# Ledger of designs, part 172: peptides against a protein of PDB entry 2AZE

Target 1, 148 residues: chain A of PDB entry 2AZE
Amino acid sequence: AQECQNLEVERQRRLERIKQKQSQLQELILQQIAFKNLVQRNRHAEQQASRPPPPNSVIHLPFIIVNTSKKTVIDCSISNDKFEYLFNFDNTFEIHDDIEVLKRMGMACGLESGSCSAEDLKMARSLVPKALEPYVTEMAQGTVGGVF
Target 2, 101 residues: chain B of PDB entry 2AZE
Amino acid sequence: GRLEGLTQDLRQLQESEQQLDHLMNICTTQLRLLSEDTDSQRLAYVTCQDLRSIADPAEQMVMVIKAPPETQLQAVDSSENFQISLKSKQGPIDVFLCPEE

## One batch from the design tools (peptide; made by RFdiffusion4, then SolubleMPNN)

Design b1_p25_2_s2 (from b1_p25_2, 8 letters changed)
Fold by OpenDDE base, seed 3:
Structure b1_p25_2_s2 (fold): chain B 148 residues (1-148), chain C 101 residues (1-101), chain A 25 residues (1-25)
Amino acid sequence: as target 1 above (148 residues)
Amino acid sequence: as target 2 above (101 residues)
Amino acid sequence: LFADLGVHRLKSSDLKGTKTFTITY
């Protein structure tokens, strides 16, 4: 009885760990797709324009986005060495990391929501190593979660 | 019996986890390759147009924060307090505004 | 083009070793 109880505890622990790793893997796949797709897009754009964009017209990864209503008043305190910032808003704000921005841009091909077209899925598959293609397909179909 | 069933389950779960670990290693390797590729890093950028598609500067003010690794970000968003605190340990933090046009 | 926060659309003052900016619209 005690042996079975111990194994059941271990089983639950492993199941939870697997679930967490599945989520992590999905995020890593999305990041990979998003990054590669972004690079590909920009490469193509620069080739067509035959020039890089102006330096101050782009923001390189990594970055964080903060947005709020234009009506929001923001007080900002900055240390002399610029090591510390304090922003006080009089209304709500949103924070987005660069990956979220890329997802919203469609760089992850809609795979993050399982709402990718056939073309999007084809693109997504092309941006990952062969070993990951089955998982990408599962993500697109919403069938992720099965234990191997 | 129950013990045999549990033992078999644990073996299967171990194999599943190993497969996940392998796939994760593949992903992390790919990401490292991207980070080490100078050309990829040069091309890893978003434009003002991209940011406008996320938050329209006509309606929203958009700030871009570039901070060194391990920078601490504290955010409070409640009915009484709306605050963001940034503390860097490695260097200066840069903040930019996305123009409306 | 992106504008440096230290320059664009800000009122600034120095207080106790910090620079304080107010962004308004």
Scores: peptide ipSAE 0.027, ipTM 0.862, DockQ to the pose 0.036; fails the geometry check
Fold by OpenDDE base, seed 1:
Structure b1_p25_2_s2 (fold): chain B 148 residues (1-148), chain C 101 residues (1-101), chain A 25 residues (1-25)
Amino acid sequence: as target 1 above (148 residues)
Amino acid sequence: as target 2 above (101 residues)
Amino acid sequence: LFADLGVHRLKSSDLKGTKTFTITY
């Protein structure tokens, strides 16, 4: 009985660990797809334009976005060396990292929300190594971890 | 019996975890390769048009923060306090505004 | 083109070694 109890505890521990790893893997896959898709898009765009964009017209990763209503008053304090910033807002704001921005741009092909068309899924699969394609398919179907 | 069943379950879970570890290794390797590829990093950018698609500068003010690694960000968003603090140890922080036009 | 944060600086003051600006639209 005690041995079985110990194994049950171990089983639960492993299940939780697997769940965590599944979440991590899904996020990593989304990041990979988003990055590669972004690079591919920009490469194609530059080829069509036959030139790169002006340097001050683009923001390279990594970055953080802060947005708020244009009616929001912002007080900003900046150190002389620009090592320190302090922003005070009179209303709510939003913060987004670059990955979230890419997702909202559709660079993850809607895989993050399970909203993949056939074309989206095809694109997503094409942007990962062959070994990851089955997992991408499962993500699109919402069936990841169903066997575990 | 119960013991045999649990033992079998643990073996199956071990196999599943090993498979996940393998896939994660593949994925992290790909991300590392992307980070090491100069051309990919050159092309890893967003435009003002991209940002407008997320938060329209006609209605929203959009700031872009470029900070060195290990920069500390503190944010407070409550009914009585709305604040963001940035502190870098490795270099200057750059903040840009995405214009409406 | 992205604009420097300073473009929309309005009222400014120095406090504790920092320059404080008010940004409004």
Scores: peptide ipSAE 0.026, ipTM 0.862, DockQ to the pose 0.035
Fold by OpenDDE base, seed 2:
Structure b1_p25_2_s2 (fold): chain B 148 residues (1-148), chain C 101 residues (1-101), chain A 25 residues (1-25)
Amino acid sequence: as target 1 above (148 residues)
Amino acid sequence: as target 2 above (101 residues)
Amino acid sequence: LFADLGVHRLKSSDLKGTKTFTITY
């Protein structure tokens, strides 16, 4: 009886660990797709324009975005060495990391929400190694974890 | 019996986790390759047009923050306090404004 | 083009080694 109880505890621990790894894997897949898709888009755009964009017209990854209403008053304090910043707002704001920005741009092909068209899924599959394609398909169908 | 069933479950879960670990390794390898490819890094950027599609500067002020790794970000968004604090230990932080035009 | 916050037209003040900018639109 005690042995069975110990094994049940271990089973539950392993299940939780697997669940966590599944979430991490999904995020890594989305990042890979988003990054490769972004690079591909920009490469194509630069080829069509026959020149790179002006240096100050683009922001390279990594970055974070803060947005708020244009009516929001912001006080910003910056240390002399620019190691410390303090922003005070008089109203609510939003923060987005670069991955979230890429997702909202559609760079993850809607895979993050399981809202992939057939063409989106085709694109997503083309941006990952062959071994990951089945998992991408499961993500698109919302059936991740069915094998476990 | 119960013991046999649990033992079998644990073996199956171990195999499943090994499969996940393998896929994780593939993903991390791909991301590392991207990070090491200078051409990919050169092309890993967003434009003003991209940012406008997320938060239109006509109505929203958009700040872009470029911070070194391990920079601490503290945010408070409550009825009484709206604050963002940034603290870097590895270098200066750059903040840019996305223009409306 | 992106504008650096440090050079943007902002109302600023210095206090104890800290530069403070007030951003209003």
Scores: peptide ipSAE 0.030, ipTM 0.861, DockQ to the pose 0.035
Fold by OpenDDE base, seed 4:
Structure b1_p25_2_s2 (fold): chain B 148 residues (1-148), chain C 101 residues (1-101), chain A 25 residues (1-25)
Amino acid sequence: as target 1 above (148 residues)
Amino acid sequence: as target 2 above (101 residues)
Amino acid sequence: LFADLGVHRLKSSDLKGTKTFTITY
């Protein structure tokens, strides 16, 4: 009985750890797909245009986006060395990291929400190593939890 | 019995975790390779058009923050305070506005 | 093209070693 109880505790601990690792892995996969897809898109676009975009027309990763209504008044304090910024808004704002931006751009192929079309899934699979393809499939189906 | 079942479960979980670790290592390696590839980094960018798809500059002001690693970001978004604080440890922070057109 | 934050500056001042800008649209 005591041995069984000990094993139950261990089982629960492992299950939780696995769950955490699953979440981490999924995020890593999404990042990989998003980055590679972005690079691929831009490479293709530059090839078609036969030139890179002007340097001031693009923002390289990493970055953070802040958006708010145009009616929002923003007070910004910047240290002399630009090491410190303070923004005060008179209304609500939104913050998005670059990964979220890429996801919303569709760079993760809808995999983040399990909303992959057949074409999306094909793209997603093509952007990961072979060993990760089954997991990508599981993510698309929303069945990851059933595997581990 | 129960003991045998639990033992079997633990073995299966161990195998699953090992598989996860393996897959995570693969992912980490891939991301590292991306970070080390100059061409990939050159091509890792978004455009104004991309940002417009996230928030329409006709109605939303879109600000882009480029901050060095280890920069601290503090945000307060409440009825009483709407504030973002950025503190960099090792370099200047750059802020840009996405134009409407 | 992306613009520097100062492009839409309506008010600026220095306080406590910082430059303060007020941005509105």
Scores: peptide ipSAE 0.025, ipTM 0.862, DockQ to the pose 0.035

Design b1_p25_2_s3 (from b1_p25_2, 10 letters changed)
Fold by OpenDDE base, seed 4:
Parts: structure tokens; sequence; C-alpha cells
Structure b1_p25_2_s3 (fold): chain B 148 residues (1-148), chain C 101 residues (1-101), chain A 25 residues (1-25)
């Protein structure tokens, strides 16, 4: 009985750890897909245009996006060395990291929400190593939790 | 019995975790390769058009923050105050506005 | 083209070794 109880505790511990790792892996996969897809898109676009975009027309990763209504008044304090910024808004704002931006751009092929079309899934699979393809499939189906 | 079942479960979980670790290592390696590839880094950018798809600059002011690694970001979004604080440990922070057109 | 906040024409003041900008639309 005691031995069984000890094993139950161990089982639960492992299950939780696996769950955490699953979440981490999924995020890593999404990042990989998003980055590679972005690079691929831009490469293709530049090839078609036969030139890179002007340097001030693009923002390279990493970055953070802050958006708010144009009616929002923003007070910005910047240190002399630009090491410190303080933004005060008179209304609500939104913050998005670059990964979220890429996801919303569709760079993760809808995999983040399990909303992949057949074409999206094909793209997603093509952007990961072979060993990750089954997991990508599971993510698209929303069945990852059933595997482990 | 119960003991045998639990033992079997633990073995299966161990195998599953090892598989996850393996897959994570693969992912980490891929991401590292991306970070080390100069061409990929050159092409890892978004445009104004991309940002417009996230928030319409006609109605929303879109600000882009380029901060060095280890920069601390503190945000408060409440009825009492709306604030973003950025503190870089090394290097300047750059802020850009996405134009409407 | 993206505009650097530093070069964007904003109402600004200097206080306590910092530059303060007010962005209004």
Amino acid sequence: as target 1 above (148 residues)
Amino acid sequence: as target 2 above (101 residues)
Amino acid sequence: LFADLGVHKLDSSKLKGTKTFTIKY
C-alpha cells in the first residue's frame, strides 16, 4: 500500500512535468514555424521585388508592439542615455510581443489555435524537422494531451 | 495488480518524457541555428503593412519598441493609471512609430 | 517608413535629466 502510494505521487509528479514540457515544446515549435515562415515569406518577396525593402520600412525581430487609440495622450519620459523609458497613458493600451504579432500575421499557420487548413498544416510540417512532424500533426488536431 | 499497473505507467511516462526532451532539444537546436544564420536574421522583419493587420493605424497609434536583451518591462493597465516602464541594463532602447500611410 | 520617436516632432520637455515627450493625435 505504501509502495503504491509512493508510486502514485511519483506518477503525478511526472504527469505534471510532462504537461509543462508539452506546453514549452508547443511554444518552441510555434516559434520555429513562425520564424521560418516569416523568413521564407520575406525572402520570396525580396526575390520578386529584386531588392530588399528600405531599411526604415521594416522592423527586425525582436520587438514589442504597443498600441492605443489615437485619442490617447501619451507622456513619454526618456533618460539621457535612452536606457530608461516611462510612458504614461490617459487610457488603456495593448502590448504584444513579436511572437504574438507573428501568430496574428498567420506565420504559425493557425497551429497555435488548432485552426489549420490542410494547406496550413502542410506548410507547418514543412518548416520543422522530420522528428517534429508528428507532434505538429497532434497540435493541429488538438490531441497532444492524449498522447502523453 | 495495482503495483504492476503503476510501475507500467511510470515506465510509459518516462519514455514519454524522454521523447519530449528529445523533441525539445531538436527545437532548441533549430532556433539556435536560426539565430546564428545571418541571412535568416536579415530576413526576420515585419513591415508597416504587417503591423496594420494587427492594429489599424488609422484608429490606433502603433509604437514599436526595440529593447536590448534583459530589458525590464513593467506595465500597469488599470482604471487608476496606465503606464509602461522600460529599463535597459545595457544599451539604448529605440522606439518607433508606425505611420498611418 | 517607420519614424523614430527621437526624430518625430513631439511636444517635449526636459526634466530631471530626462526628456519628456507628449504624443497627441
Scores: peptide ipSAE 0.025, ipTM 0.863, DockQ to the pose 0.035
Fold by OpenDDE base, seed 2:
Structure b1_p25_2_s3 (fold): chain B 148 residues (1-148), chain C 101 residues (1-101), chain A 25 residues (1-25)
Amino acid sequence: as target 1 above (148 residues)
Amino acid sequence: as target 2 above (101 residues)
Amino acid sequence: LFADLGVHKLDSSKLKGTKTFTIKY
């Protein structure tokens, strides 16, 4: 009886660990797709324009975005060496990391919400190694974890 | 019996986790390759147009923060306090504003 | 084009090694 109880505890621990790894894997897949799709888009755009964009017209990854109403008053304190920043707002703000920005741009092909068209899914599959394609399909169908 | 069933479950879970670990390794390898490819890094950027699609500068002020690795970000968004604190240990932080036009 | 906040023409004050900006729109 005690042995069975110990094994049940271990089973539950492993299930939780697997669940965590599944979430991490999904995020890594989305990052890979988003990054490769972004690079591909920009490469194509530069080829069509026959030149790179102006240097100050683009922001390279990594970055974070902060947005708030234009009516919001912001006080910003910056250290002389620019190692420290303090922003005080008089109203609410939003923060987005670069991955979230890419997702909202559609760079993850709607895979993050399981809202992929057939063409989106085709694109997503083309941006990952063959071994990951089945998992991408499961993500699109919302059936991740069915094998476990 | 119960013991036999649990033992079998643990073996199956171990195999499943090994499969996940393998897929994770593939993903991390791909991301590392992207980070090491200079051309990919050169092309890993967003434009003003991209950011306007996320938060329109006509109505929203949009700041872009470029911070070194391990920079600490503290954010408070409450009825009494709206604050963002950034502290870098590895270099200067750059902050940019997106133009409206 | 993106503008560096550090060089933006904003109202500013200095307190003990810090530069403070007030961003108003």
Scores: peptide ipSAE 0.028, ipTM 0.865, DockQ to the pose 0.035
Fold by OpenDDE base, seed 5:
Structure b1_p25_2_s3 (fold): chain B 148 residues (1-148), chain C 101 residues (1-101), chain A 25 residues (1-25)
Amino acid sequence: as target 1 above (148 residues)
Amino acid sequence: as target 2 above (101 residues)
Amino acid sequence: LFADLGVHKLDSSKLKGTKTFTIKY
């Protein structure tokens, strides 16, 4: 009885670990798709324009976005060496990392929300190594981890 | 029996975890390759239009923060305090305001 | 050091010591 109980505890531990790894893998896949899709988009755009965009017209990864209402008053303190910034807002704000921005741009092909069209899924699959394609398919179907 | 069933489950879970580890290794390798590819990094950018699509500058103020690695970002978003603190260790921080037009 | 998006960069280059300013829109 005690042996079975110990194994059940271990089983649950492993299940939780697998769940965590699944989440991590999904995020990594989304990042890969988003990055590659972004690069592909920009490469195509530059080819069509026959030139890169002006240096001051783009922001390279990594970056952080902060947004708030235009009505929000922001007090900003900056150290002399620019190593330290302090922003005080009089209302709520939002912070988004570059990955989230890419997702909202559709760079992850809607895979992050399971909202993939057939073309979106095709694109997503094309942006990962073959070994990851089945997992991308499972993500799109919402069936990841169904065997566990 | 119960013991045999549990033992079998654990074996299956081990195999599943090994598969996940393998896939994760592939994925992390791909990401490293992307980070090491100069051309990819050159093309890893967003435009003003992209940012406007995320938060419309007509309604929202949008700031872009570029900070060195290991920069600490502390955010407080409560009813009494709305604050962002940035502290870098490796260099200066750049902050931009996204124009409406 | 970092790319510019062609946006309004916060003016910190002229700062001596810790400076505070208010952003309003």
Scores: peptide ipSAE 0.025, ipTM 0.866, DockQ to the pose 0.036
Fold by OpenDDE base, seed 3:
Structure b1_p25_2_s3 (fold): chain B 148 residues (1-148), chain C 101 residues (1-101), chain A 25 residues (1-25)
Amino acid sequence: as target 1 above (148 residues)
Amino acid sequence: as target 2 above (101 residues)
Amino acid sequence: LFADLGVHKLDSSKLKGTKTFTIKY
């Protein structure tokens, strides 16, 4: 009885760990797709324009975005060495990491929501190694979560 | 019996986890390769137009924060307090404004 | 966040700041 109980506890621990790793893997796949797609897009755009984008119009990764209403008053305190920043807002704000920005740009091909077109899925598959293609397909179909 | 069933389940779960670990290693390797590629570095950017598509500068103020690795970000967003605190350990933090269209 | 890909030129207008300032629109 005690042996079975111990194994059941271990089973639950492993199941939870697997679930966590599945979510981590999905995020890594999305990051890879989004990153490669972004680079590809920019390369193509620069080739067509035969020039880099205008200065002051681009932000290189990594970055964080903070947005709030233009009506929001922001008090900012900065240390002399710029190691510390303190922003006080009089209203709500939003924070987005670069990955989220890329997702919203469609760089992850809509795979993050499991609602990608056939063309998007084809693109997504083309941006990952063969070993990951089945998982990408599962993500698109919403069938992720099964134990291998 | 029950013990045999549990033992078999654990073996299957171990194999599943190993497969996941392998796939994750593939992903991390790909990401590292991208980070080591000079062209990828140069081309890894978003435009102001991209940012405008996320938050319209006509209605929203958009700040871009470039912070060194391991920078701590604390955010409070409540009815009483709205605050962002940034603390870097490795270097200065840069803040940019996305211009209006 | 993506890992730092190294030193690259950041093409954007830096927010000019003093030790303390207020941004209003």
Scores: peptide ipSAE 0.026, ipTM 0.853, DockQ to the pose 0.071

Design b1_p25_2_s4 (from b1_p25_2, 7 letters changed)
Fold by OpenDDE base, seed 5:
Structure b1_p25_2_s4 (fold): chain B 148 residues (1-148), chain C 101 residues (1-101), chain A 25 residues (1-25)
Amino acid sequence: as target 1 above (148 residues)
Amino acid sequence: as target 2 above (101 residues)
Amino acid sequence: LFADLGVHKLNSSDLTGTKTFTITY
């Protein structure tokens, strides 16, 4: 019946919305874990060194990384006020945001790929509020969305 | 019947979405708190060694871009054009090169 | 706006109100 068809459309709409929200939540969780893990790492390192690193030795978030072969020729034009930059490369390049850098550093404990050791998972769980721990577990197991 | 089944599905989906919304609120709140925490922001940094672990400057050139919020980044990566354009509205952009050791 | 970092700032030369540089390794 038409009513059933309407409900099926609504069902699909809701499923898609939930899927999108799941993706967003997972990313937010990864960001939280990565960030907190980074902060924790650095706090410990500074405590061990009994001092913070020299200001000019570290890069604070947020940042963007651009990398390319060192053989790549890069021409750059910068506006006088440094509000505008134009980079021209003669070959391909990569752009990474700070979150991706943190993930590659292992700050997300491998949760981003579902490749968590027991220790990784323990760390990940410890870096989120209790309410998010079950979801972290599901992410590690690759079972997010299994209820749908 | 079919109608009852669909109705039940929608109810379950509603509950699931509500739970997701709740979790998202918790997560976004945590991120905001971290953003507002001075000590956390002070400790939110990477080193050159960290960056080298991502892309070794021995083989790759690594640039670091620090730009104000709302800076527009346009990238073209094609056979005909390899370009990055940055346009800030709130302040100057800083660009650095990660040196080799 | 941002503090100096432990990396080298890109060198540039001013041309007609703009700074231009070329990176070659």
Scores: peptide ipSAE 0.024, ipTM 0.861, DockQ to the pose 0.037
Fold by OpenDDE base, seed 1:
Structure b1_p25_2_s4 (fold): chain B 148 residues (1-148), chain C 101 residues (1-101), chain A 25 residues (1-25)
Amino acid sequence: as target 1 above (148 residues)
Amino acid sequence: as target 2 above (101 residues)
Amino acid sequence: LFADLGVHKLNSSDLTGTKTFTITY
């Protein structure tokens, strides 16, 4: 009885660890797809334009986005060496990292929300190694979470 | 019996975790390869048009922050205080505004 | 094109080694 109880504790510990790893893997897959899709898009665009965009017309990863209403008043204090910034807003703001921006741009093909068309799924699968394709399919179907 | 069942479950969970570890290793390897590829990094950018699709500058002010690694970001968003503090130890912080036009 | 806040034309004041800007629209 005590042995079984100990094994039950271990079983629960492993289940929780697996759940955490599943979430981490899903995020890694989304990041990979988003990055590769972005690079592919930009490569194609530059090829069609036969030139890269002007240096100050694009923002390279990594970055953080802050947005707020245009009516929001912002007071900004900047150190002389630009090592320190302080922003004070008179209303709410939003912060987004670059990965979230890419997701909202559709670079993850809607896989993050399980909203993939057949074409989206095809694209997503093409941007990962073959070994990851089954997992991408499961993510698209919302069937991730089972024991392998 | 119960003991045999639990033992079998643990074996199956171990196999599942090993499979996950393998897949994560593949993913991290791919991401490292991307970070080491100069051309990929050159092409890893967004445009003003992209940012407008996320938050239209006609309605929202969009600020882009590029900071060195390990830069500290502190944010307070409450009814009494709305503040963002940035502190870098490795170099200057660059802040850009996305124009409406 | 992006506008660098470091060179953006904003109302500013200096205080204790910092530049303070007020962004309004």
Scores: peptide ipSAE 0.026, ipTM 0.859, DockQ to the pose 0.034
Fold by OpenDDE base, seed 3:
Structure b1_p25_2_s4 (fold): chain B 148 residues (1-148), chain C 101 residues (1-101), chain A 25 residues (1-25)
Amino acid sequence: as target 1 above (148 residues)
Amino acid sequence: as target 2 above (101 residues)
Amino acid sequence: LFADLGVHKLNSSDLTGTKTFTITY
């Protein structure tokens, strides 16, 4: 009886850990797709333009975005060595990492929100190794919640 | 019996976790390869147009933060306090304002 | 965040020129 109880506790622990890893894997897949898609897009764009964009007109990864209403007043303090910044806002703000920006740009093909068209799914599959394609398909279908 | 069933479940869960770990390793490897590829590094950028598509500078101000690794970011967004603190120990932080046009 | 793949500056207003400033619109 006690042995069974111990195993049940362990079972639940493992289930939770697996659930966490599933989430992590999904994020990794999205990152891979988004990154590769971005690179591919830019490569194509540069080829079409027959030149790269002006060097100071783009932001290379990694970066963080902060946005707020234009009506928001921002006070900023910067240390002399620029190692420390302090921003005080008089209203709410948003912070986005580069991955989130890429997702909103559609670089993850809508896979992150389950809004993946057939063409999006085709693109997504093409940007991952074969071993990951089944998981991408499951993500698009919203069926990754199971244990395999 | 119950014990046998639980034992079998644990074995299956172990196999599932191992499969997840394997897939995660594949992903991590791919990302590392991309990170190490010079051409990919050069092409891993967004434009002002991209940023405008995320947050319209006509309505929102958009700041871009470039910070060294391990930079600490503290954010408070409450009714009484709205603050962002950045602290780097590995180098200077750069902050840019995205233009409207 | 992705790994550090290099540093490039965006052609935007640099906010690092002063120790303290206020942004208003």
Scores: peptide ipSAE 0.023, ipTM 0.855, DockQ to the pose 0.072
Fold by OpenDDE base, seed 4:
Structure b1_p25_2_s4 (fold): chain B 148 residues (1-148), chain C 101 residues (1-101), chain A 25 residues (1-25)
Amino acid sequence: as target 1 above (148 residues)
Amino acid sequence: as target 2 above (101 residues)
Amino acid sequence: LFADLGVHKLNSSDLTGTKTFTITY
């Protein structure tokens, strides 16, 4: 029936939208966890050291990382106002954003890959509001979206 | 029947989406709070040691790019061209190197 | 400590408002 067909179309639309929102939410959660965990780590480290690190020894977020072999020759062109940069490499390079760096540092507690130990999961849960804890659990278990 | 089943499914999906929207709002609020907290921003940094864990400067050179919001980044990584282009509209771009030591 | 990009330049040139640096390790 036409009515059923219309509802089926709407069902598919909603499912796709939900899937997209799930992905977005997961990323937001990972960002929150990573940021808070980083801040917490650094706060503790500074307390232990009884001082902050030298200003030029750290890089504050946000940032982008570019890495390449030390053998790679890099030609860099910079505008006078430093608004424009052009890097030419003679070999392949990699680019990583700050979130990826934090994930690789373990700041997201392995939640990004569903590889959380019990301690990791506990940490992750502690870094989000209570309302987000169930979703963090689902992410860790890989069961997000299982009801659909 | 089929109609009843679909109707029920849609109701459930609507509830699920509303829940997601709510959770997203909570999460974005938390992120905004972090961005507005001076102490948190002061502590939101990585060290050379952290970066070495990602790419060992013994084998890889590591550049850190600090660019203003809305900076355009274009990257080409092919056998014919290896290039990164940055264009900022809101201020200067800073580039740093992570030393091996 | 992080170093400015210019620290590791091998050569540089100015061309039409653009500074070009070559970096090699």
Scores: peptide ipSAE 0.029, ipTM 0.865, DockQ to the pose 0.035

